# Peptides against a protein of PDB entry 7PB4, part 71

Target 1, 105 residues: chain A of PDB entry 7PB4
Amino acid sequence: KMLNIKEYKEKLLSTLGEFLEDHFPLPDRSVKKKKKNIQESSVNLITLHEMLEILINRLFDVPHDPYVKISDSFWPPYVELLLRNGIALRHPEDPTRIRLEAFHQ
Target 2, 218 residues: chain B of PDB entry 7PB4
Amino acid sequence: DALQMAVGYFEKGPIKASQNKDKTLEKHLKTVENVAWKNGLASEEIDILLNIALSGKFGNAVNTRILKCMIPATVISEDSVVKAVSWLCVGKCSGSTKVLFYRWLVAMFDFIDRKEQINLLYGFFFASLQDDALCPYVCHLLYLLTKKENVKPFRVRKLLDLQAKMGMQPHLQALLSLYKFFAPALISVSLPVRKKIYFKNSENLWKTALLAVKQRNR

## One batch from the design tools (peptide)

Design b1_p22_1_s2 (made by RFdiffusion4, then SolubleMPNN; from b1_p22_1, 13 letters changed)
Fold by OpenDDE base, seed 2:
Structure b1_p22_1_s2 (fold): chain B 105 residues (1-105), chain C 218 residues (1-218), chain A 22 residues (1-22)
Amino acid sequence: as target 1 above (105 residues)
Amino acid sequence: as target 2 above (218 residues)
Amino acid sequence: DMFDLIQDLRLAVATLVELESL
């Protein structure tokens, strides 16, 4: 039973990764490199997969405060995608914090 | 202002106390339509109304009418487009509304203030190519957006697979030709040399309005 | 369509959460 769950989890993670890369890929930021002069701190955007991993991990690591602070690495379209589709929720008092939605409620 | 009241109605929703909800809705919708076609809408008004049209807050008929009158006075904010694409992902709008949105986006492309964030949405648009109804308009949009850095092996494979499924469509050929221009090593297939790129004229719905916008901004 | 893709994403995330809870 445990082996089957682990294998299933690994398969699901792999499939999810492929799915996210196929349908929701980050664009190549190579366009910003040509404007040399603005010290735009090239904050590396994280993938949607990484964003979801952060949210899932926070839910299990800190269940009493499952909220993650939105950083500059969070691509706004991804944040909006998660929020608008009910995958994530904003903190009611702090719009800079989001949590994974409770799917079983 | 009548327009502000109309926009406020759509934003806040119908006040419960209105005995004739349908007449009130129609009045406000006509107000928005009249102003939009005559003068265009401010970027802030487009931001509000565009998101409402795609959110599923109202019925398909209302959403379609709102979307058809998303005519700028001057510019459209790219942020409005980002939000709109998110709503498309939610899928609360009809297929016809999605088609209309992509037609609108292509038609209004030059009136969008910035393209940086829209270029970042490339993957989201590309994912919509599999929808047969959207494909012609998405190809046109991608043709406008595609840069060398967007031409990746996996996208080439997807386009070739789509071509195998749908046949040699003019809009798909146009996009593939652009891909081959940027990355000739990724496309070994000989594409027919087309002298003219042909896309469906998405501007037809807004032709008169677009002319008026261009005249006002000269 | 994009709706189907989002549903698949939601389902995948929900399943992952369930599996982590086991």
Scores: peptide ipSAE 0.291, ipTM 0.620, DockQ to the pose 0.243
Fold by OpenDDE base, seed 1:
Structure b1_p22_1_s2 (fold): chain B 105 residues (1-105), chain C 218 residues (1-218), chain A 22 residues (1-22)
Amino acid sequence: as target 1 above (105 residues)
Amino acid sequence: as target 2 above (218 residues)
Amino acid sequence: DMFDLIQDLRLAVATLVELESL
C-alpha cells in the first residue's frame, strides 16, 4: 500500500510538472539586456511548480504557521492565479504572506 | 463628479437602500459609457472597471457593456491587463466576455503603457488557443507578442496539431509564419507565402473611438 | 479552456496535499 502511494505521488508530481511546463511555463526573461551598470538585481523568478512546492512543503513543515512570505521571485500572475482560484489564501493580517488553501471540504 | 459617482457605485456595489436598483445601475452605466466614448477613461478608471467587468460581480449584460466602453483617454495600465487575465483564469466570466476581452486587448494593444508583464503572460495566452471561439483573437495577440525565445518545439507541435484539427486557418497560418521566421529549423513544413497577414478586425467595435483617442493624443 | 486547466491544477494540488497527509 505505501509503495503504491509513493509511486502514485511521484507519477502525479511528474505529470503536474509536465502540465505546468506545457501550459504555464515561466517566460524566459533571458533577454540579455546589455550590462548597463545599474545593479538591477535580476531576481530569478521561480516556476509555478516551484511555488506550489514551497507552499506544500510549508504546510507540512510548519503546520502552525503555514504561510510563506511573497518574495520578488514570486511572479505576480502566478500569485494572483493561485489566490483567485482558491489554491492559496492571503494571511488575514499580512497581505504579503500566503498559504496553501485547505482543500478539506 | 458624475463619473466618480458611477465608478464608485460599481466598485463599492449598490447602496442597499435604493428601491430602484436597476434604474440606478443603468444611470451609472450610461454615465460611464458617455464619458468613455466622448473623452475616454483615465487609466485608474479602466483599472477599476475592467476588474469589475471580469470579476463576475455583475451579470453578463452589464459586464459586456462595461468592457465595451474600456476606452482609454491616454493609456491603459499593464497591471490592469495582468489582473484581467487572472480573472479569465477564474472562469467567472462568460465565453462571450472572454472573446470580447481578447478583441479589446488586441484593439487597445498600442495604448498599453508597457508590455514586459504582458509578454510574460505568453504561456497563458497560448493555453487559450485550444478554445475555438478564442483561437482567432489569441493568434492575433500572440502574433503581436511572439519573440524568438517564445518559439519552442512543444508550441510548434501544438500549433501544427491545431492546424491538423481545424485546417489551414488564416490566423493560425499568420502565427505559424512568424514562428517559421524566428525558428525555421523547427518548422519543416512549407507554409504558403502569404503576402498579407489576415486577422479578424478586432478593432471594428472601437474604430471610431480609437481614431478619436489618437487625435486627442497628437 | 483556461478555466478547465485551472481546475485540473487545483485538483492535482488537492490530490498531492491529500497524499502527503497520508
Scores: peptide ipSAE 0.311, ipTM 0.657, DockQ to the pose 0.220; fails the geometry check
Fold by OpenDDE base, seed 4:
Structure b1_p22_1_s2 (fold): chain B 105 residues (1-105), chain C 218 residues (1-218), chain A 22 residues (1-22)
Amino acid sequence: as target 1 above (105 residues)
Amino acid sequence: as target 2 above (218 residues)
Amino acid sequence: DMFDLIQDLRLAVATLVELESL
């Protein structure tokens, strides 16, 4: 039963990820090879489905503190997309932390 | 040179807690403004200053002045625009700064070196249509960006819903007309054939500067 | 509890799909 739910979650996240990638893709880092010191923060941005996976996992792993700290891998447009659409909420006291919205209330 | 010193000041921040922080800031800001309006800025200078204006590093008044002088000498890098959109989403800039940015983006659209990455941001721009203050300028931007592939049934529905909520706005009608052009089957409603598409004159702030840039690049 | 997770995911997916469809 647990395995089936994980597989179903992964399948849904994958399908959602594909959908989100079509409409909200990450910007292609034009790896211009040349050494110009553009401090392009070497931080690899995660996909929106990966971000959702992190948020969902945190909700279940730590239900009493379901907040995830926004890392540099979190693309700000994705964070805003989740917040604006009521999919995620900011922590009331710490704007650097977000949680998945509790849809069952 | 004076411009490099000014850009460096904004990038690195004030070095010394000098008593005259405001005078130094004003001096460097005037230097940037003078060069930008006279000659335009290099793409690298725009990259740095645009990010600074949207990062919340300085106050709204300073950010507004920086953004108003983001006038290219030749081109603007699309990477700078992508970064700027990212900063807009961080929420450290004022609503007025967001409006000004979209006005700037529309005004400077032809000077952006490439559009491939900006086109990938289509969905994010479309989501900003719900902001009443941004809606006119976002519609104009979307009018410039929209390809056939972007015209989806759900976006048509959203535009029609916005029209129902906000009334028949000229900017919404312009965008819907473009959508109908690309996908006539999705929009069965007869749209008034407006001979002139009237977007708010976002370019008015930079009209003289843009004319000068076009003259220099001839 | 596991059904609640799937439902939340479905709602999130549905919301995101609706948001994308919207």
Scores: peptide ipSAE 0.163, ipTM 0.750, DockQ to the pose 0.063; fails the geometry check
Fold by OpenDDE base, seed 3:
Structure b1_p22_1_s2 (fold): chain B 105 residues (1-105), chain C 218 residues (1-218), chain A 22 residues (1-22)
Amino acid sequence: as target 1 above (105 residues)
Amino acid sequence: as target 2 above (218 residues)
Amino acid sequence: DMFDLIQDLRLAVATLVELESL
């Protein structure tokens, strides 16, 4: 039973990853680095998959404070996507923190 | 046709081998400009060219000229706008290009076919209020986008903080007034009842073109 | 449509949360 759950979780994570890459990709950064001194605030944006993983992990690692601080690596459209569609919630007192929605209610 | 060739040039990029790259670029740019101002561009052409203008593929001068001629024949696809905003997040375009984009977005707002996805970007636009150069245009955009569900206590606090920092700017007052309309209990501050909402006239750059678009679509 | 995609995403996330709680 436990092995089957782990395998199913891994399969689901993989499928979710593919789904998110197909439907919610980051803007293609592949436009050639011409060397001009543009202070590339090279904010390394994380994927929506990585963002969700962080949120899920936080929910289980720190259940009494399941909020994640929004970093510069969080693409704002992803944050708003999650918030607007009830996948995530913003902290009532700290707008820089978000958590997963409690789906079991 | 000449327009398809021009759009294709910008999409595919300059072929390395042409000695006259600048002349070719200028020719195609003029073709796009002429068609856009005369007839408007199809939604597909805007999709391609808008992304090119914001991707950093070309220099700021070229990007500015492309963006200035993003005039629809009929409609702009919401998807094009979402993609464009994504490029703004990548930060490969200049500050002036960002300002121009927001001006364009406000000016062309009524020609965007749908607003559902753009509404999901509300928080992104709101975060851009702290940029002094963008603030007037972002306020105008938010004024057009704001629904009751967008008016949250933390956003009210942020707007009031901005007002404390920047003063009682007309564009900020307009947005705050709208927020007060949707959520009176969240805004205890007495806002001056301004009968006239004053935004910077973002439409001035496209006024004649927009009139022509409206006339063609009657 | 985007709505369907979002519902699928929500369901997937909910399922992952459930599996992790197990």
Scores: peptide ipSAE 0.354, ipTM 0.577, DockQ to the pose 0.309; fails the geometry check

Design b1_p22_1_s3 (made by RFdiffusion4, then SolubleMPNN; from b1_p22_1, 15 letters changed)
Fold by OpenDDE base, seed 3:
Structure b1_p22_1_s3 (fold): chain B 105 residues (1-105), chain C 218 residues (1-218), chain A 22 residues (1-22)
Amino acid sequence: as target 1 above (105 residues)
Amino acid sequence: as target 2 above (218 residues)
Amino acid sequence: DIFDLIQNLALAVATLVELESQ
């Protein structure tokens, strides 16, 4: 049963990835923040697919606290896309945390 | 510096204790307006103020005035534009603010330091074509952004459907002509060869300011 | 329940993609 769930999850994520790649551009991995002096912290931006994968994984791994902290790798437009379309919700007390919407209803 | 105090006021928000909140707001807003129109704003000041104007922190009148004075001294950071578009996705700003933002984005396009991240927002801008109030300005923006890789069959269908609904609008024809240039096989319809692509120069609110910026940066 | 959740999510994302493709 668990193996089938993992395989199904991977297949689903792969299928979603194909659709998302066709319609949404992949962020360039290296946003060179021109900060003056400090190390080229090339923040690797993650794809919308990777964001969804992280959110799904968190829901499965920690169902009692399914919230993911928004990192610098989360491209703000993708975060807002998820929120605007009801795919994700912000934590009521911490706007830096988001979860998948409970599509179970 | 008066400008730093004004920007700091908008960033930190009104301190609760001031009885004359409106007078203080107006004073700082006038300071920003005066500096912006005279000298332009630094990229850091634009980053802060543009974010504030689109966040919904202040009323629509204040946001409109802030956005109207987002005039660069030299450059606008692409990051500031990405943040601004993220606020548009939240939908907390008024329709008039969205229109003004797209007008601003088109007007200031050449002053944005990089376009790589803005090009990734192509899909978001394209989705906004369905808004009749935004459509003319979004078409102009897309005309500036469109690469061959952006010209997909589904976008062609959407543009043709939009043309069927709205008629042969000059701004839509301009964008379709560019699409036909990149992908002639996708657009079988004979577009009238309009020699002059007229995006309605809606009276560029920033025309005089942009001329001054270009003169300072020569 | 997990399969239903994943399927619903897939449908939601597919619908989003379709709406963005329209």
Scores: peptide ipSAE 0.020, ipTM 0.636, DockQ to the pose 0.060; fails the geometry check
Fold by OpenDDE base, seed 5:
Structure b1_p22_1_s3 (fold): chain B 105 residues (1-105), chain C 218 residues (1-218), chain A 22 residues (1-22)
Amino acid sequence: as target 1 above (105 residues)
Amino acid sequence: as target 2 above (218 residues)
Amino acid sequence: DIFDLIQNLALAVATLVELESQ
């Protein structure tokens, strides 16, 4: 049972990744190359897929505190996309923390 | 500095103890307005104030006044624009504030330091075409942002459907003409050859200020 | 069931993308 859950989770995340890449532009890492000199806010933005993966993993790993702290790597429009569509919820007391919505409740 | 105190007031919020909250707010708002129109604002000041204007922290009248004075001294940070668009997604701002924001974004487009992240927001802007109040300004913004990779069959269909619904709008025709340029095979419809692209002049609110910014940065 | 949660999430994301592509 546990192995099947992990495999299913991985397959789902992979399928979601492909789907999200087709419809949502990924923060293109490619723009980093040319203009060296301005302190590139070196924060590698994560994909929407990576955000979902982090949220899913947190729910699995720490079900009693399933909230993830929003870092500078979280592109704000993706955070708002998740929140607006009921995929994620903000922590009621800490707006810097979000969790995956419990769709089974 | 009076500006720093004003920005700090908006950022930290009104200190509870001020009996004259409205007078204090008006004083700080006038300070920001005066500096913005005379000298422009630093990128950091725009980052703070733009976020405040769209967060819903203050009333619509205050937010509108703040947004109207988001005039750069030199540049606007792309990150500030990304944050601003994220607030638009939450829907806490009024329809009039959204219109004003898109007008501002078009007017200030050349002063934004980078466009890479804004280009990633193409889908968000495109979804806003369905709002009749936003459509003219969104078409102008999309005209500035559209690359060949953005021209997809589903977006072409959406634009043609909008044209069927709204009629032959100049702003929509301008965008469709650009789409046809990038992907002629996707647009079988003969578009009238427009000699001049016409968008509603979004810059009118900031025309004098933008001229001053361009003069200072020459 | 964690499977149901993941499936519902996948459906929600797919629906979102479909709505935005429409």
Scores: peptide ipSAE 0.022, ipTM 0.687, DockQ to the pose 0.050; fails the geometry check
Fold by OpenDDE base, seed 4:
Structure b1_p22_1_s3 (fold): chain B 105 residues (1-105), chain C 218 residues (1-218), chain A 22 residues (1-22)
Amino acid sequence: as target 1 above (105 residues)
Amino acid sequence: as target 2 above (218 residues)
Amino acid sequence: DIFDLIQNLALAVATLVELESQ
């Protein structure tokens, strides 16, 4: 059962990856935040696919606390896309944490 | 200075204890308006205030006034626009605020420092074409953003469907003409050769301010 | 069922893309 779930997850992520790459281009990784004095931490933005992968992995790895902390690598429009379409939910007490929606119909 | 105090007020929110909340808000709003129309705002000030205007932190009347005075001194940061679009996705802003934002975005388009991330938002803007109130301004924005790689068969179908529903709108025809230019094989329909591309004058609200900005930056 | 969740997610994402494509 677990092996089949893992394989299905990988296949799903692969299929979603191809689909999402066609429709949701990679945010250009080099948002050089010219902060004047501090080291140019080029925060590499992640793809929508990578965001979903992180959320799915967290749900599998830690089902009792499936929330992921939004990092600077999360492109805000993609976060809002996930939230608006009911794919993800914000933590009720911590808006910086999101989880995959439990599609328990 | 007075502007920094005003921006700080909007950023931090109203201090609960002041009995005269409305007078204080109006004072700070007038300060922002006066500076914006006279001198323009710094990119950092626009970043803060634009985010506030779209976050739903204040009422629609206040948000509308803030958004109307988002006039740059020099440039607008692309990051500010990306954040603003994120707030549009949350849907806490009114329909009138969305219309005003798209009008603003078109009017201020040349003052945005970069377009790379905005171009990645093409799909978000395209989805807003279905809103009849937004459609004219979104068409204008898409006309400015559209590259060959954006012209896909499904988008062509959507534009043709919209044309069938709404009729031959000048703004939609302008966008379709651009699509035909990039991908003539996708658009078999003969488009009327319009000598003049006509978009609704979104610029009318900021025309005088934009002229002043262009004069200061020369 | 995790499979149902993943399937529903796939459908939601597909629907989202379709809506974005709409």
Scores: peptide ipSAE 0.020, ipTM 0.512, DockQ to the pose 0.050
Fold by OpenDDE base, seed 2:
Structure b1_p22_1_s3 (fold): chain B 105 residues (1-105), chain C 218 residues (1-218), chain A 22 residues (1-22)
Amino acid sequence: as target 1 above (105 residues)
Amino acid sequence: as target 2 above (218 residues)
Amino acid sequence: DIFDLIQNLALAVATLVELESQ
């Protein structure tokens, strides 16, 4: 049973990857926020696929605390996309934390 | 300020205590409409109201009226457009609202401050080509957004398949011609050399307002 | 709809995680 779930998870993630690569572009590294003064921290933005993978893995690995802290690598439009579509849920008390939506509730 | 009160009403929602909710709603909506058509709206006001119009917070009639008056005083924030697109995906807005949004987006395209993040939504817009009601306006939007990097083999196939289903639509031909310009090796089909690209005049709803905006910003 | 597909996939994954936790 466990092996089948892991294999299915990997297949699902792979299918998501292919789908997201086709439909959603990679965030261009070149989004230089022209904020004048703060150092060009070349924050590598993660893909929507990578963001979903992180959320799925957190739910799988730590089901009792499935929340992921939003880092600077999370492109804000993708975060908003996930939240607005009900794919992710913001922590009620900590707006910097999001989880994959529990669709069984 | 009457406009600030109106925007605040839409943002916070109707305060429970108002006996005449419909009259209050109409008053605030008329305030927004009057200011938007006369002077345009600030980028911050558009950010708030555009988000409300697409969130499904209000009924379709109200959302349609709000969206029709999303006329900038100067610029529209790209972030507002990205947020709006995220709401389109939730499915809480009507098909008519989606059509109106794409018409608005095409009409207001030059007033959007930046295009970098909007270009990252290319794939999402491209997926909306499958909706027959959206297709003409999405083709126009994609015509404005398309770069060489967006022209991929799978998108070419999808456009050709769509053309096979819908026929040789002027808006599809316009987009395919642009694709052929960027990647001639991907499109073996001889496209008629159309001297004039014809899109549906999506801007017609805002033509007078857009002229006024351009005049104020000269 | 692309977003419906993503949501369905997320739902499928969430379902799998719940089944594994049982």
Scores: peptide ipSAE 0.021, ipTM 0.523, DockQ to the pose 0.094; fails the geometry check

